# Designs tried in a protein design run: peptides against a protein of PDB entry 3OIQ. Part 99

Target 1, 212 residues: chain A of PDB entry 3OIQ
Amino acid sequence: KNRIFVSSSKDFEGYPSKAIVPVQFVALLTSIHLTETKCLLGFSNFERRGDQSQEDQYLIKLKFKDRGSERLARITISLLCQYFDIELPDLDSDSGASPTVILRDIHLERLCFSSCKALYVSKHGNYTLFLEDIKPLDLVSVISTISTKSTNSSKHSSSELISECDLNNSLVDIFNNLIEMNRDEKNRFKFVKLIHYDIELKKFVQDQQKVL

## One batch from the design tools (peptide; made by RFdiffusion4, then SolubleMPNN)

Design b1_p20_8_s2 (from b1_p20_8, 7 letters changed)
Fold by OpenDDE base, seed 4:
Structure b1_p20_8_s2 (fold): chain B 212 residues (1-212), chain A 20 residues (1-20)
Amino acid sequence: as target 1 above (212 residues)
Amino acid sequence: MYDPDSMDDFEPPPFSLSLP
């Protein structure tokens, strides 16, 4: 089944009012909303949307249908947060209430690049995005990928591979959007406020800023 | 329009986490 690469969550406005479409995108994790009944993961590429919040442009649902799926969601969130070094409030509190986790503005402290596979599911003109797969991306690997692939436009028309070009273009677009946000004095996002802001990220941002 | 609760009758396949 052909998976569609999505560069903008505005693409969903043109999608069928009744469909199941497998999609893939790359974006930054911006929010986690874990409750007793559902988990929502917010992602953004920080595409300019006028006066609308640039956060949570992709809201991905982890549906709970049973205690097993709830547990799988909790484990997935714990492992994702462990990978990104995100401090979760102790999910292990022996108080028999399932802990609610609400994290927002994750991108202000950490660049959590993620490649997501999701199902676009629509009915009556409304849609939900359901998680199929999440792959956290290492920032060093993201930086290296952007830095190396500026030169190989190999025209491989193979009808099933999401173009490595689409992934790279979206990663570049995210960084360009973050650079614009960093330049805006009104924007809360600043690269120097990232917990993981190092010499490598600093150099990469400085080199990208010269091209913009 | 996006609505996270509009597809309550839909059963998605099991999701996965793919670590690097």
Scores: peptide ipSAE 0.608, ipTM 0.963, DockQ to the pose 0.915
Fold by OpenDDE base, seed 1:
Structure b1_p20_8_s2 (fold): chain B 212 residues (1-212), chain A 20 residues (1-20)
Amino acid sequence: as target 1 above (212 residues)
Amino acid sequence: MYDPDSMDDFEPPPFSLSLP
């Protein structure tokens, strides 16, 4: 089955009440909830949803079925956090209690852009999103990709790649939503509070603010 | 409706991490 690119988590409201659909999206990592029984990864594009929270718009489940899948989840979280410079407790400790990790509001300190492949699985009108693949994206690469506005649609028609247009549009939409949040005095998000706020990100935000 | 615990009978394939 072809993978569907998802620009909004509202798209799932129109999805079949009984299906398995491979999906793909790009979003910011907003939360990590690791327990003994499961891991949930929260992602958001910060699309405005009326009075609803803009965090955790995509909740992706890592299900533990055995010790191997539990270990794979811990290793995946450790490597993801290492890539984004997120401090975690030692997850490899042989102390017989699996550490519980609860991180929230990650986007208030770090912009953790991620390309996710997931399975939408539904039954009786309820659904869960299961992780297939996560690819962290480098912020400098994201900024360069948006800035260069690739007019070179090299039609690499492989059914496994996000179209360059879909990726670029979603990345632009995320930054536009963050700019709106930064302008709102009631919103906790501020670019100047990001740990990695540098001259490059500052210049990029200032240039995007002139287009909105 | 979204429910993270509604698909307990489903076994997903192994997931992967793709580093840059």
Scores: peptide ipSAE 0.607, ipTM 0.962, DockQ to the pose 0.898
Fold by OpenDDE base, seed 2:
Structure b1_p20_8_s2 (fold): chain B 212 residues (1-212), chain A 20 residues (1-20)
Amino acid sequence: as target 1 above (212 residues)
Amino acid sequence: MYDPDSMDDFEPPPFSLSLP
């Protein structure tokens, strides 16, 4: 079955009540909820959903089956946090209890762009998204990709991967949504509060703000 | 509706991390 690119988490409202559908999306990492029994990763593109929270629009489950899958989840979270320079609380539990990590509002300090492959699994009208693959994206590479494609529709047909257009459109939409949040005085998100806010990101945001 | 615990009988394949 072909993998479906998802531009909005509203698309899942139209999905079959009993299915297994491979999906892919790009979004910002917003939360990490690691417990003894499961891990949930929250992602958002900050699409406006009325008065609903714009956080955790894509909740991705890492299910533990055994000690091996639990260890894989912990290693995955540690490596993801290392890549994004996210400080994990030192869970110096001197007690041999598995450490519990709860991080929220990650996007307020760091733009953690991620390309996710997941399985949409539904039964009886309920669904869960299970992780297949996560690829963290470099912010400089994201900015360069958006900036260069404003001028050249070069059709590089590389087979079976999600159209390079769908990825770019979603990245542009995320930045546009962040610009709107930054303009809203009631919104906690501000680009100048990002730990990695540099001259390159500042220039890019200023140039995008002129098009909106 | 989204429910993270509605698919407890489902066994997903192993997941991966793809670093740049």
Scores: peptide ipSAE 0.605, ipTM 0.962, DockQ to the pose 0.899
Fold by OpenDDE base, seed 3:
Structure b1_p20_8_s2 (fold): chain B 212 residues (1-212), chain A 20 residues (1-20)
Amino acid sequence: as target 1 above (212 residues)
Amino acid sequence: MYDPDSMDDFEPPPFSLSLP
């Protein structure tokens, strides 16, 4: 089955009431909810949705079926947080209680760009998104990719035909949405409050602000 | 409608992490 690139989580409102659809999106990691029974990852592109919260527009489930799948989820979360320099409590507690981790509003401190592959699974008009793959993206690489209008189709591996255009357009849209949030005095998001706010990000934001 | 607990009978394939 062809994987569908999703630019908006509103697209799921038009999806079949009984289906299994492989999807992919790019978004910022906004929340982590790890419990004994499940893990949920929240993502957002901060698309304006009237009076609705712009957080957790994509909620991705990591389902536990056994101790092996629970361990895989914990390792995946630990490695993802290590990549983004997110502090987690020790998930390897030898004390037989699985630690509960609840992180929210991650985007207020860190821009955690992620390319996510998921299964849209629906039944009776309800749906769940299950994780297939997560790829964290480096912020410097994201900035460079947006700044270099894609003239280099470097011929690396003809098997992931998600157009470099769809990824780049979604990354631009995310930055534009963040710039609008930064301009809004009522919005909690401010670029200057990011832990990793540097001269490169500052310059990039200033240059993008002149086009908007 | 989104519901994270509506598909408890579904068994997804194993998930992966792709580091850069």
Scores: peptide ipSAE 0.608, ipTM 0.962, DockQ to the pose 0.906

Design b1_p20_8_s3 (from b1_p20_8, 7 letters changed)
Fold by OpenDDE base, seed 2:
Structure b1_p20_8_s3 (fold): chain B 212 residues (1-212), chain A 20 residues (1-20)
Amino acid sequence: as target 1 above (212 residues)
Amino acid sequence: MYDPDSTDDFEPPPFSLSLP
């Protein structure tokens, strides 16, 4: 099945009012909304959309239909949070109620780069994005990927159906948007407030700031 | 428009997590 790489969540405004389209994007994890009935994952590339919130530009649904799908969602969220060092509130409430987790503004503390495969599903002009696959990306690997490709067009044929150029361009665009947010005094995002802000990230941001 | 509940009759396949 041909999967479409999506660089902007505005692309969905031009999509058919009744369709099932496999898509892929790269973005930062911005929110987690886990309830008894569903999980929503928010992602953003921080593309400017006028005065609208730059968070949750891609909302990905994990649907619960049975105890197996609910368990899979909870395990997926736990493992994703473990990978990004995100503290979850204790999921072990001894009350037989399914724990509710609401995390927002994740990008203010951690850059959680993620490659997402999803199904765009539309009906009556409304759409939902359903998770197919999530791959968390290592920040050091993201920085290295951006830094090395600005200088060397080495054609390594990785057999993934997505242009390695589309992934890299989206990663660069995310960093450029974060640099603009960091320069804006009204924006809450600041690189120096990231828990994982180190010398490598500092140097990378300083070098990218000279090109913008 | 985005609506997470507009497609409640749709049953997606199982999703996966791909760790690095």
Scores: peptide ipSAE 0.631, ipTM 0.964, DockQ to the pose 0.919
Fold by OpenDDE base, seed 1:
Structure b1_p20_8_s3 (fold): chain B 212 residues (1-212), chain A 20 residues (1-20)
Amino acid sequence: as target 1 above (212 residues)
Amino acid sequence: MYDPDSTDDFEPPPFSLSLP
């Protein structure tokens, strides 16, 4: 079955009430909720949704079915947080209580771009998104990809048809949404409050602000 | 509607992490 690229989490409102659909999106990591029974990863593209929260627009479930899947979830979270320089409590502690981790508003301090493959699973009109794959994206690579506007890739690699266009458009939309949030005095998001706000990101934001 | 517990009978395949 072909994987569907998702540009908005509103797309799921039109999805079948009973289905299993492979999907993929790109978004910012906004939250981590690790408990004894499951992990939820929150992602957002910060699409404006009227009075709805702009955070956690994509909630991805890591289900624990056995000790192996629980260990895989803890390792995955640890490695993801290590890649983004997110401080976590020790998840490997032999203390017989599985550590509870609750991180929110990650995007206020760090832009954690992620390409996520998930299974949309619905029953009786309710749905869950299950993780298949997560790929963290380097911010320098994201900035370079948007800046170089791919006018030239006639390379038919015929097996993972996410159009380079769909990824690039979604990355541009995320930055445009962040620029709008940064301009809003009521919004908590500000680029200058990011811990990794450097000269490259500053220049990129200034150049994108001139196009909007 | 989104509900993380509405599909508790579903067993997802193992997930992966793809580092750059």
Scores: peptide ipSAE 0.631, ipTM 0.964, DockQ to the pose 0.905
Fold by OpenDDE base, seed 5:
Structure b1_p20_8_s3 (fold): chain B 212 residues (1-212), chain A 20 residues (1-20)
Amino acid sequence: as target 1 above (212 residues)
Amino acid sequence: MYDPDSTDDFEPPPFSLSLP
């Protein structure tokens, strides 16, 4: 089955009530919910959804079916947090209690851009998104990708049905949404409060703000 | 509606992490 690029989590409202659909999206990591019984990763593109929380628009389940899948989930979370420089409580604590990790509002401190492949699975009009693949994206690479595409539509490789345009449009939309949130005095999100707020990100945001 | 437990009978394939 061809993978569908998803630009909005509202797209799932139009999806079949009984299906398995491979999807892909790009979003910011907003939450991590690891318990003994489940792992959920929250993602958002911060699309305006009325008065609803803009966080956790995509909730991705890591299903524990065995000790191997549980260990894989823990390793995946540890490696993601290491990549994004997110402080986790020691997941390797020798106390035979499975560590519970609850992180929220990750985007308030760090922009954790991630490309996710997931399975949309629906039954009786309810759905779950299962993780297939997660790729963390480097912020410098994201900024560079957005900045360079204003000039070079060089045709490279028609082999993924996901156009390089869809990814870039979604990255631009995320930044535009973050700029709107930063301008809103009621919104907790501020670029200047990001731990990694540097001269490059500052300049990029200032240049994007002139176009909006 | 989103429900993380609505598909408990589904067994997804192993997931992966792709580092840059």
Scores: peptide ipSAE 0.632, ipTM 0.964, DockQ to the pose 0.893
Fold by OpenDDE base, seed 3:
Structure b1_p20_8_s3 (fold): chain B 212 residues (1-212), chain A 20 residues (1-20)
Amino acid sequence: as target 1 above (212 residues)
Amino acid sequence: MYDPDSTDDFEPPPFSLSLP
């Protein structure tokens, strides 16, 4: 089945009430909710939705069916957080109590760009998104990709037919939405409050602000 | 509507992490 690139989580309102659809999106990691029974990962592109929260627009489920799948989820979360320099409590507690992790508003401190493959699964008009693959994206690589796509189709590997245009358009849209949030005095998001706010990110944001 | 428990009978395939 062809994988659908999703630019908005509103697209799911038009999806079939009983289906299994492979999807892909790019968004910022906003929350992690790890319990004994499941993990939920929250993502957002911060698309304006009227008076609705712009957080957790994509909720991705990691389902536990056994101890092996639970362990895989914990390892995946640990490695993802290690990649983004997110501090987690020790998940390897031999103490028989499965540690609960609740992180929220991750985007207020760190821009955790992620390319997610998921299964949209619907039943009776309700849906769940199940994780298939997560790829964290480096912020410097994201900035470089947005800045350089004025001129060079560089040929790398013919095996993932996601339009490099769809990925780039989504990354640009996320930055534009963050710039609008940064300009809003009522919004908690500010680029200067990011732990990793540097001269490169500052310059990139200033250059994007001149186009908007 | 989104509901994380509406499809509890579904068994997803194993998921992966793809590091850069």
Scores: peptide ipSAE 0.630, ipTM 0.964, DockQ to the pose 0.911

## One batch from the design tools (peptide; made by RFdiffusion4, then SolubleMPNN)

Design b1_p21_1_s1 (from b1_p21_1, 11 letters changed)
Fold by OpenDDE base, seed 2:
Structure b1_p21_1_s1 (fold): chain B 212 residues (1-212), chain A 21 residues (1-21)
Amino acid sequence: as target 1 above (212 residues)
Amino acid sequence: SSLLEKLQETLKQLYEEFLKR
């Protein structure tokens, strides 16, 4: 089955009530919910949805069933947090109890751009997104990609025909949404409050704000 | 990066363990 690129989490409202559909999207990591029984990652593109929270528009489940798969989920979270410089409470606590990690509003401190592959699995109208793969995206690379409107399709012959256009459009949409949030005085999101707010990001945001 | 490779390998293993059910 061909993987479907998803530009909005609303697309899932039109999906079959009983299906397995491979999907891909690009979004910011907004939350991590790791417990003894489940791991959930929240992602958002910050699409305006009326009065609904713009956080956790994509809830992605890491499924584990045993201690081995739980360990793999924990390692996955650790590695992801290491990539994004997210401080986790010590997962290595010598107390034989698996620590619970609940992080929210990650986007208020760090822009954690992620390309996610997931399985949409529905039954009786309810669905779950299961993580297949996550590629964290470097912010500098995201900025460069948007700025250059990279018409240079580097012929990376990766057989996954996900249009570089869809990825780029989603990245632009996310930044546009963040710019709108930054302009809203009621919104908690501010670029200047990001831990990694530097001269490059500042310049990029200023240049994008002139076009919007 | 070695970190990304480890992440991908870990996710692959997790996915494979998921499919074994």
Scores: peptide ipSAE 0.517, ipTM 0.917, DockQ to the pose 0.829
Fold by OpenDDE base, seed 5:
Structure b1_p21_1_s1 (fold): chain B 212 residues (1-212), chain A 21 residues (1-21)
Amino acid sequence: as target 1 above (212 residues)
Amino acid sequence: SSLLEKLQETLKQLYEEFLKR
């Protein structure tokens, strides 16, 4: 089945009430909910949805059913957090209780751009997104990609011709939404409050703000 | 990077375990 690139989580409202559809999107990691029974990753493009929360527009489930798959989910979260320099409480606590991790509003401290592959699974009008793959994106690489319009033809022959255009458009849209949020005095998001706010990000934001 | 490779492998294993049900 062809993988569908999703630019908006609203697209799922038009999806079949009973389907399995491989999808891909790019979004910011906003939340992590790891419990003994489930792991959920929240992502958002921060699309304006009226008065609705802009967080967790994509709720992605890591399904585990046993201790083995639970361990794999924990390792996945640990590796993802290591990539984004997200401090997790020690997941290795020898106390036989599976540590619970609840992180929210990650985007207020770090811009964790992620390219996600998921399975849309619907039944009776409700859906769940199951994680298949996640590629964390480096912020410097994201900024460079948007600024240069460079087709990062990474020659990696992975058969999934993601439309480089779709990826780039989604990254631009996310930044535009963040710029709007930054301009809104009521919005908690501010670029200057990001832990990794540097001269490069500052310059990029200033340049993008002139175009909007 | 070795980190991304480990992430991809872990996700692959998790997905395979998911498909077994």
Scores: peptide ipSAE 0.512, ipTM 0.915, DockQ to the pose 0.842
Fold by OpenDDE base, seed 3:
Structure b1_p21_1_s1 (fold): chain B 212 residues (1-212), chain A 21 residues (1-21)
Amino acid sequence: as target 1 above (212 residues)
Amino acid sequence: SSLLEKLQETLKQLYEEFLKR
């Protein structure tokens, strides 16, 4: 089955009530919920949804069924957090209780761009997204990709199932949404509050703000 | 990067364990 690129999590409202559909999207990591029984990752593109929260628009489940798969989920979270410089409590603690990790509002401190592959699994009108793959994206690379508009067909290996156009459009949409949030005095998101806010990001935001 | 490769391999293993049920 061909993987479907998803630009909005509202697209799932039109999906079959009983299906398995491979999907792909680009979004910011907003939350991590790791417990003894489940792991959930929240992502958002911050699409305006009226009165609905802009957080956790994509709830992605890492399903574990035994101690072995739980360990793999914990390693996955550790590696993801290591990539984004997110501080976690020691997940390997010899204390016989597996540590609970609950992080929220990650986007208020760090822009954690992620390309996600997931399985949409629906039953009786309800769905769950199961994580298949996640590619963390470097912010400098994201900024450069948006800025250059260059259809430089860099010979990135033919294995990326997303059109470069779909990826770029989604990244632009996310930044535009963040710029709107930054302009809203009621919104908690501010670029200047990001831990990694630098001269490059500042310049990029200022240049994008002139086009909007 | 070695980190990304390890992440992808870990996710692949987790996915394969999921499909066995």
Scores: peptide ipSAE 0.515, ipTM 0.916, DockQ to the pose 0.880
Fold by OpenDDE base, seed 4:
Structure b1_p21_1_s1 (fold): chain B 212 residues (1-212), chain A 21 residues (1-21)
Amino acid sequence: as target 1 above (212 residues)
Amino acid sequence: SSLLEKLQETLKQLYEEFLKR
């Protein structure tokens, strides 16, 4: 089955009530919920959805089945946090309880761009997204990608490959949504409050704000 | 990066474990 690129988590409302569909999306990491029984990653494109929270639009599950898979999930979370410079509370091994990690609103401090591959699994109208793969994206690389492709409107052919255009369009949409959030005085998101706010990001945001 | 490779390997192992059911 071909992998479907998903630009909005609303697309899942039109998906079959009983299906298994491989999907891919790009979003910001917004939450991590690791407990003894489950691991969930929240992602968002910050698409405006009426009265719904803009956070955790994509809730991705890491499936636990045994202690081995739990350990792999914990390692996955540790590696992801190391990549994004997310401080995990000291997993002090001395308390015989499996350390619980609950992080929310990650996007308020760090822009954690992620390309996710997931398995959409539906039964009786409800669905779950299971993580297959995650590629964290460097912010510098994201900025560079958006800045360089704004010039190449080359009509490359409709081949079944998740087009570099779909990825770029999603990245642009995320930044546009963040710019709108930054302009809203009621929104907690502000670029200047990001830990990694630098001259490059500042310049990029200023240049994008002139087009919007 | 060595970190990305480790992440991908870990996810691959987790996915393979998922498919064994």
Scores: peptide ipSAE 0.514, ipTM 0.916, DockQ to the pose 0.814

Design b1_p21_1_s2 (from b1_p21_1, 12 letters changed)
Fold by OpenDDE base, seed 2:
Structure b1_p21_1_s2 (fold): chain B 212 residues (1-212), chain A 21 residues (1-21)
Amino acid sequence: as target 1 above (212 residues)
Amino acid sequence: SELLELLQKTLEELYKKFLEE
């Protein structure tokens, strides 16, 4: 089955009530919910949805099957957090109990751009997104991609021809949404409050704000 | 990076286990 690029989490409302559909999207990591039995990753493109929270528009599940899969899920979270410089509470708690990690509103401190592959699995109208793959994206690379409209097909021969256009459009949409949030005095999101707010990001945001 | 390679390998193993269900 062909992988479907998803530009909005609303697209899932039109999906079959009983299906398995491979999907891909680009979004910001907004939450991590790690328990003994499951991990949920929240992502958002911050599409305006009326009065609904713009967080966790995509809930991606890492299911634990056994101790081995639990370990792999925990390692996955650790590695993602290491990549994004997210401080996790010490997962090494000497207490033999697997620590629970609940992080929310990650986007208020760090822009964690992620390209996600997931399986949409529906039954009786309810669906779950199961993680297949996550590629964290470097912010500098995201900024450069948007700024140059670089059709530079990085020759990564990955057979899944996701339209570079779809990726770029989604990245632009996310930044546009963040700019709108930043302009809204009621919104908690502010670029200047990001831990990694630097001169490059400042300049990029200023330049994008002139076009919007 | 070594970190990204390790992440990718970990995800591949995790997904393989998922498909075995």
Scores: peptide ipSAE 0.642, ipTM 0.950, DockQ to the pose 0.790
Fold by OpenDDE base, seed 4:
Structure b1_p21_1_s2 (fold): chain B 212 residues (1-212), chain A 21 residues (1-21)
Amino acid sequence: as target 1 above (212 residues)
Amino acid sequence: SELLELLQKTLEELYKKFLEE
């Protein structure tokens, strides 16, 4: 089955009530929920959805089957947090309880761009997204990608490969949504509050704001 | 990076286990 690129989590409302569909999307990591029984990663494009929370638009499940899969999930979370410089609460080894990690609103401190592959699994009208793969994206690379492709309107052919255009369009849309959030005085998101806010990001945001 | 390689390997192993159910 061909992998479908998803630009909006609303696309899933049109998906079959009983299906298995491989999907891919690009979004910001917004939450991590790791417990003894489950691991959930929340992602968002911050698409404006009426009265719904803009957070956790994509809930990706890491399925625990056994102690081995739980360990792999924990390692996955640790590696993602290491890549994004997310401080995990000290997994104090001394409490014999499996360390619980609950992080929310990650995007308020760090822009954690991620390319996710997931399996859409629906039954009786409800669906779950199961993680297949996650590629964390470096912010400098994201900025560079958006800045360079804004000039190449090359009509490259409709080949079945998730077009570099779809990825770029999603990245641009995310930044545009973040710019709108930053302009909204009621929104908690502010670029200047990001821990990694630097001259490059500042310049990029300023340049994008001139086009919007 | 070594970190990304380790992440990819970990995810592949996790997904393989997922498919074996």
Scores: peptide ipSAE 0.640, ipTM 0.949, DockQ to the pose 0.791
Fold by OpenDDE base, seed 5:
Structure b1_p21_1_s2 (fold): chain B 212 residues (1-212), chain A 21 residues (1-21)
Amino acid sequence: as target 1 above (212 residues)
Amino acid sequence: SELLELLQKTLEELYKKFLEE
């Protein structure tokens, strides 16, 4: 089945009421909800949706069915958080109760760019996105990719033919949305409040702001 | 990186388990 690149979570409103569609998108990690029975990852492109919250536009579900899948999901969360330097409470607490982790508004502290593959599953007009794959993206690499317009023709195998254009366009759109949020005095997002705000990000934002 | 490789392997296993439902 051909994987569909999704530029907006609104695209799902036009999807069939009963379908299974492999999808891919790029977004910022905004939330983590790990419970005993499920894990939900929230992502957003921060597209303007009127007065609605811009967080968690993509809710990706990691379903637990057994202890093995729960463990794998917990490891996945741990590894993602390790990659993004997100502090998690110790998930390995010897207390037989699986710790609940609730993180929200991750984007206020860290820009966690992620390329996600998910399975869109709809029934009766409702849908769920099930996780297939997450590729965390390094912010420096994201900035360099946008700045150079370099078609990183990385000879990755024919199966990962995400249109490099689609990926780059989505990354640009996210930054543009963040710039708009940063300009809005009512918005909590500010680049200068990011833990990893450095001279490179500052320069990039300043340069992008001149084009907008 | 080793981290990304481990992440990929973990996700592959998790997705395989998902498809078995």
Scores: peptide ipSAE 0.642, ipTM 0.950, DockQ to the pose 0.865
Fold by OpenDDE base, seed 3:
Structure b1_p21_1_s2 (fold): chain B 212 residues (1-212), chain A 21 residues (1-21)
Amino acid sequence: as target 1 above (212 residues)
Amino acid sequence: SELLELLQKTLEELYKKFLEE
């Protein structure tokens, strides 16, 4: 089955009530919910949805089947957090209980761009997105990609199922949404409050703001 | 990076286990 690129989580409203569909999207990591029984990753592109929360538009589930899959999920979370410089509470607590990790509003401190592959599984009109793959994206690389607009056919390996166009459009849309949020005095998101806010990001945001 | 390779391998193994359900 061909993987479908998803530009909006609203697209799932039109999906079959009983289906298995491989999907791919680009979004910001917004939440991590790791417990003894489940792991959920929240992502958002911050598309305006009226009165609905802009957080956790994509809820991706890591299902625990056994202790082995739970361990792999925990390692996955640890590696993602290491990549994004997200501080986790010490997962090695001697207390024999698997530590619970609940992080919310990650986007308020860090822009964690992620390319996600997931399996859409629906039954009786409800759906779950199961994680297949996540590729964290470097912010500098994201900024450079948007700025250069050049279809430099960089020989990135033929395995990226997303058209460069779809990826770039989604990244631009996310930044545009963040710029709108930053302009809104009622919105908690501000670029200047990001831990990694630097001169490069500042310049990029200023340049993008002139086009909007 | 080594980190990304380890992440990919971990995810592949996790997904394989998922498909076995």
Scores: peptide ipSAE 0.640, ipTM 0.950, DockQ to the pose 0.830

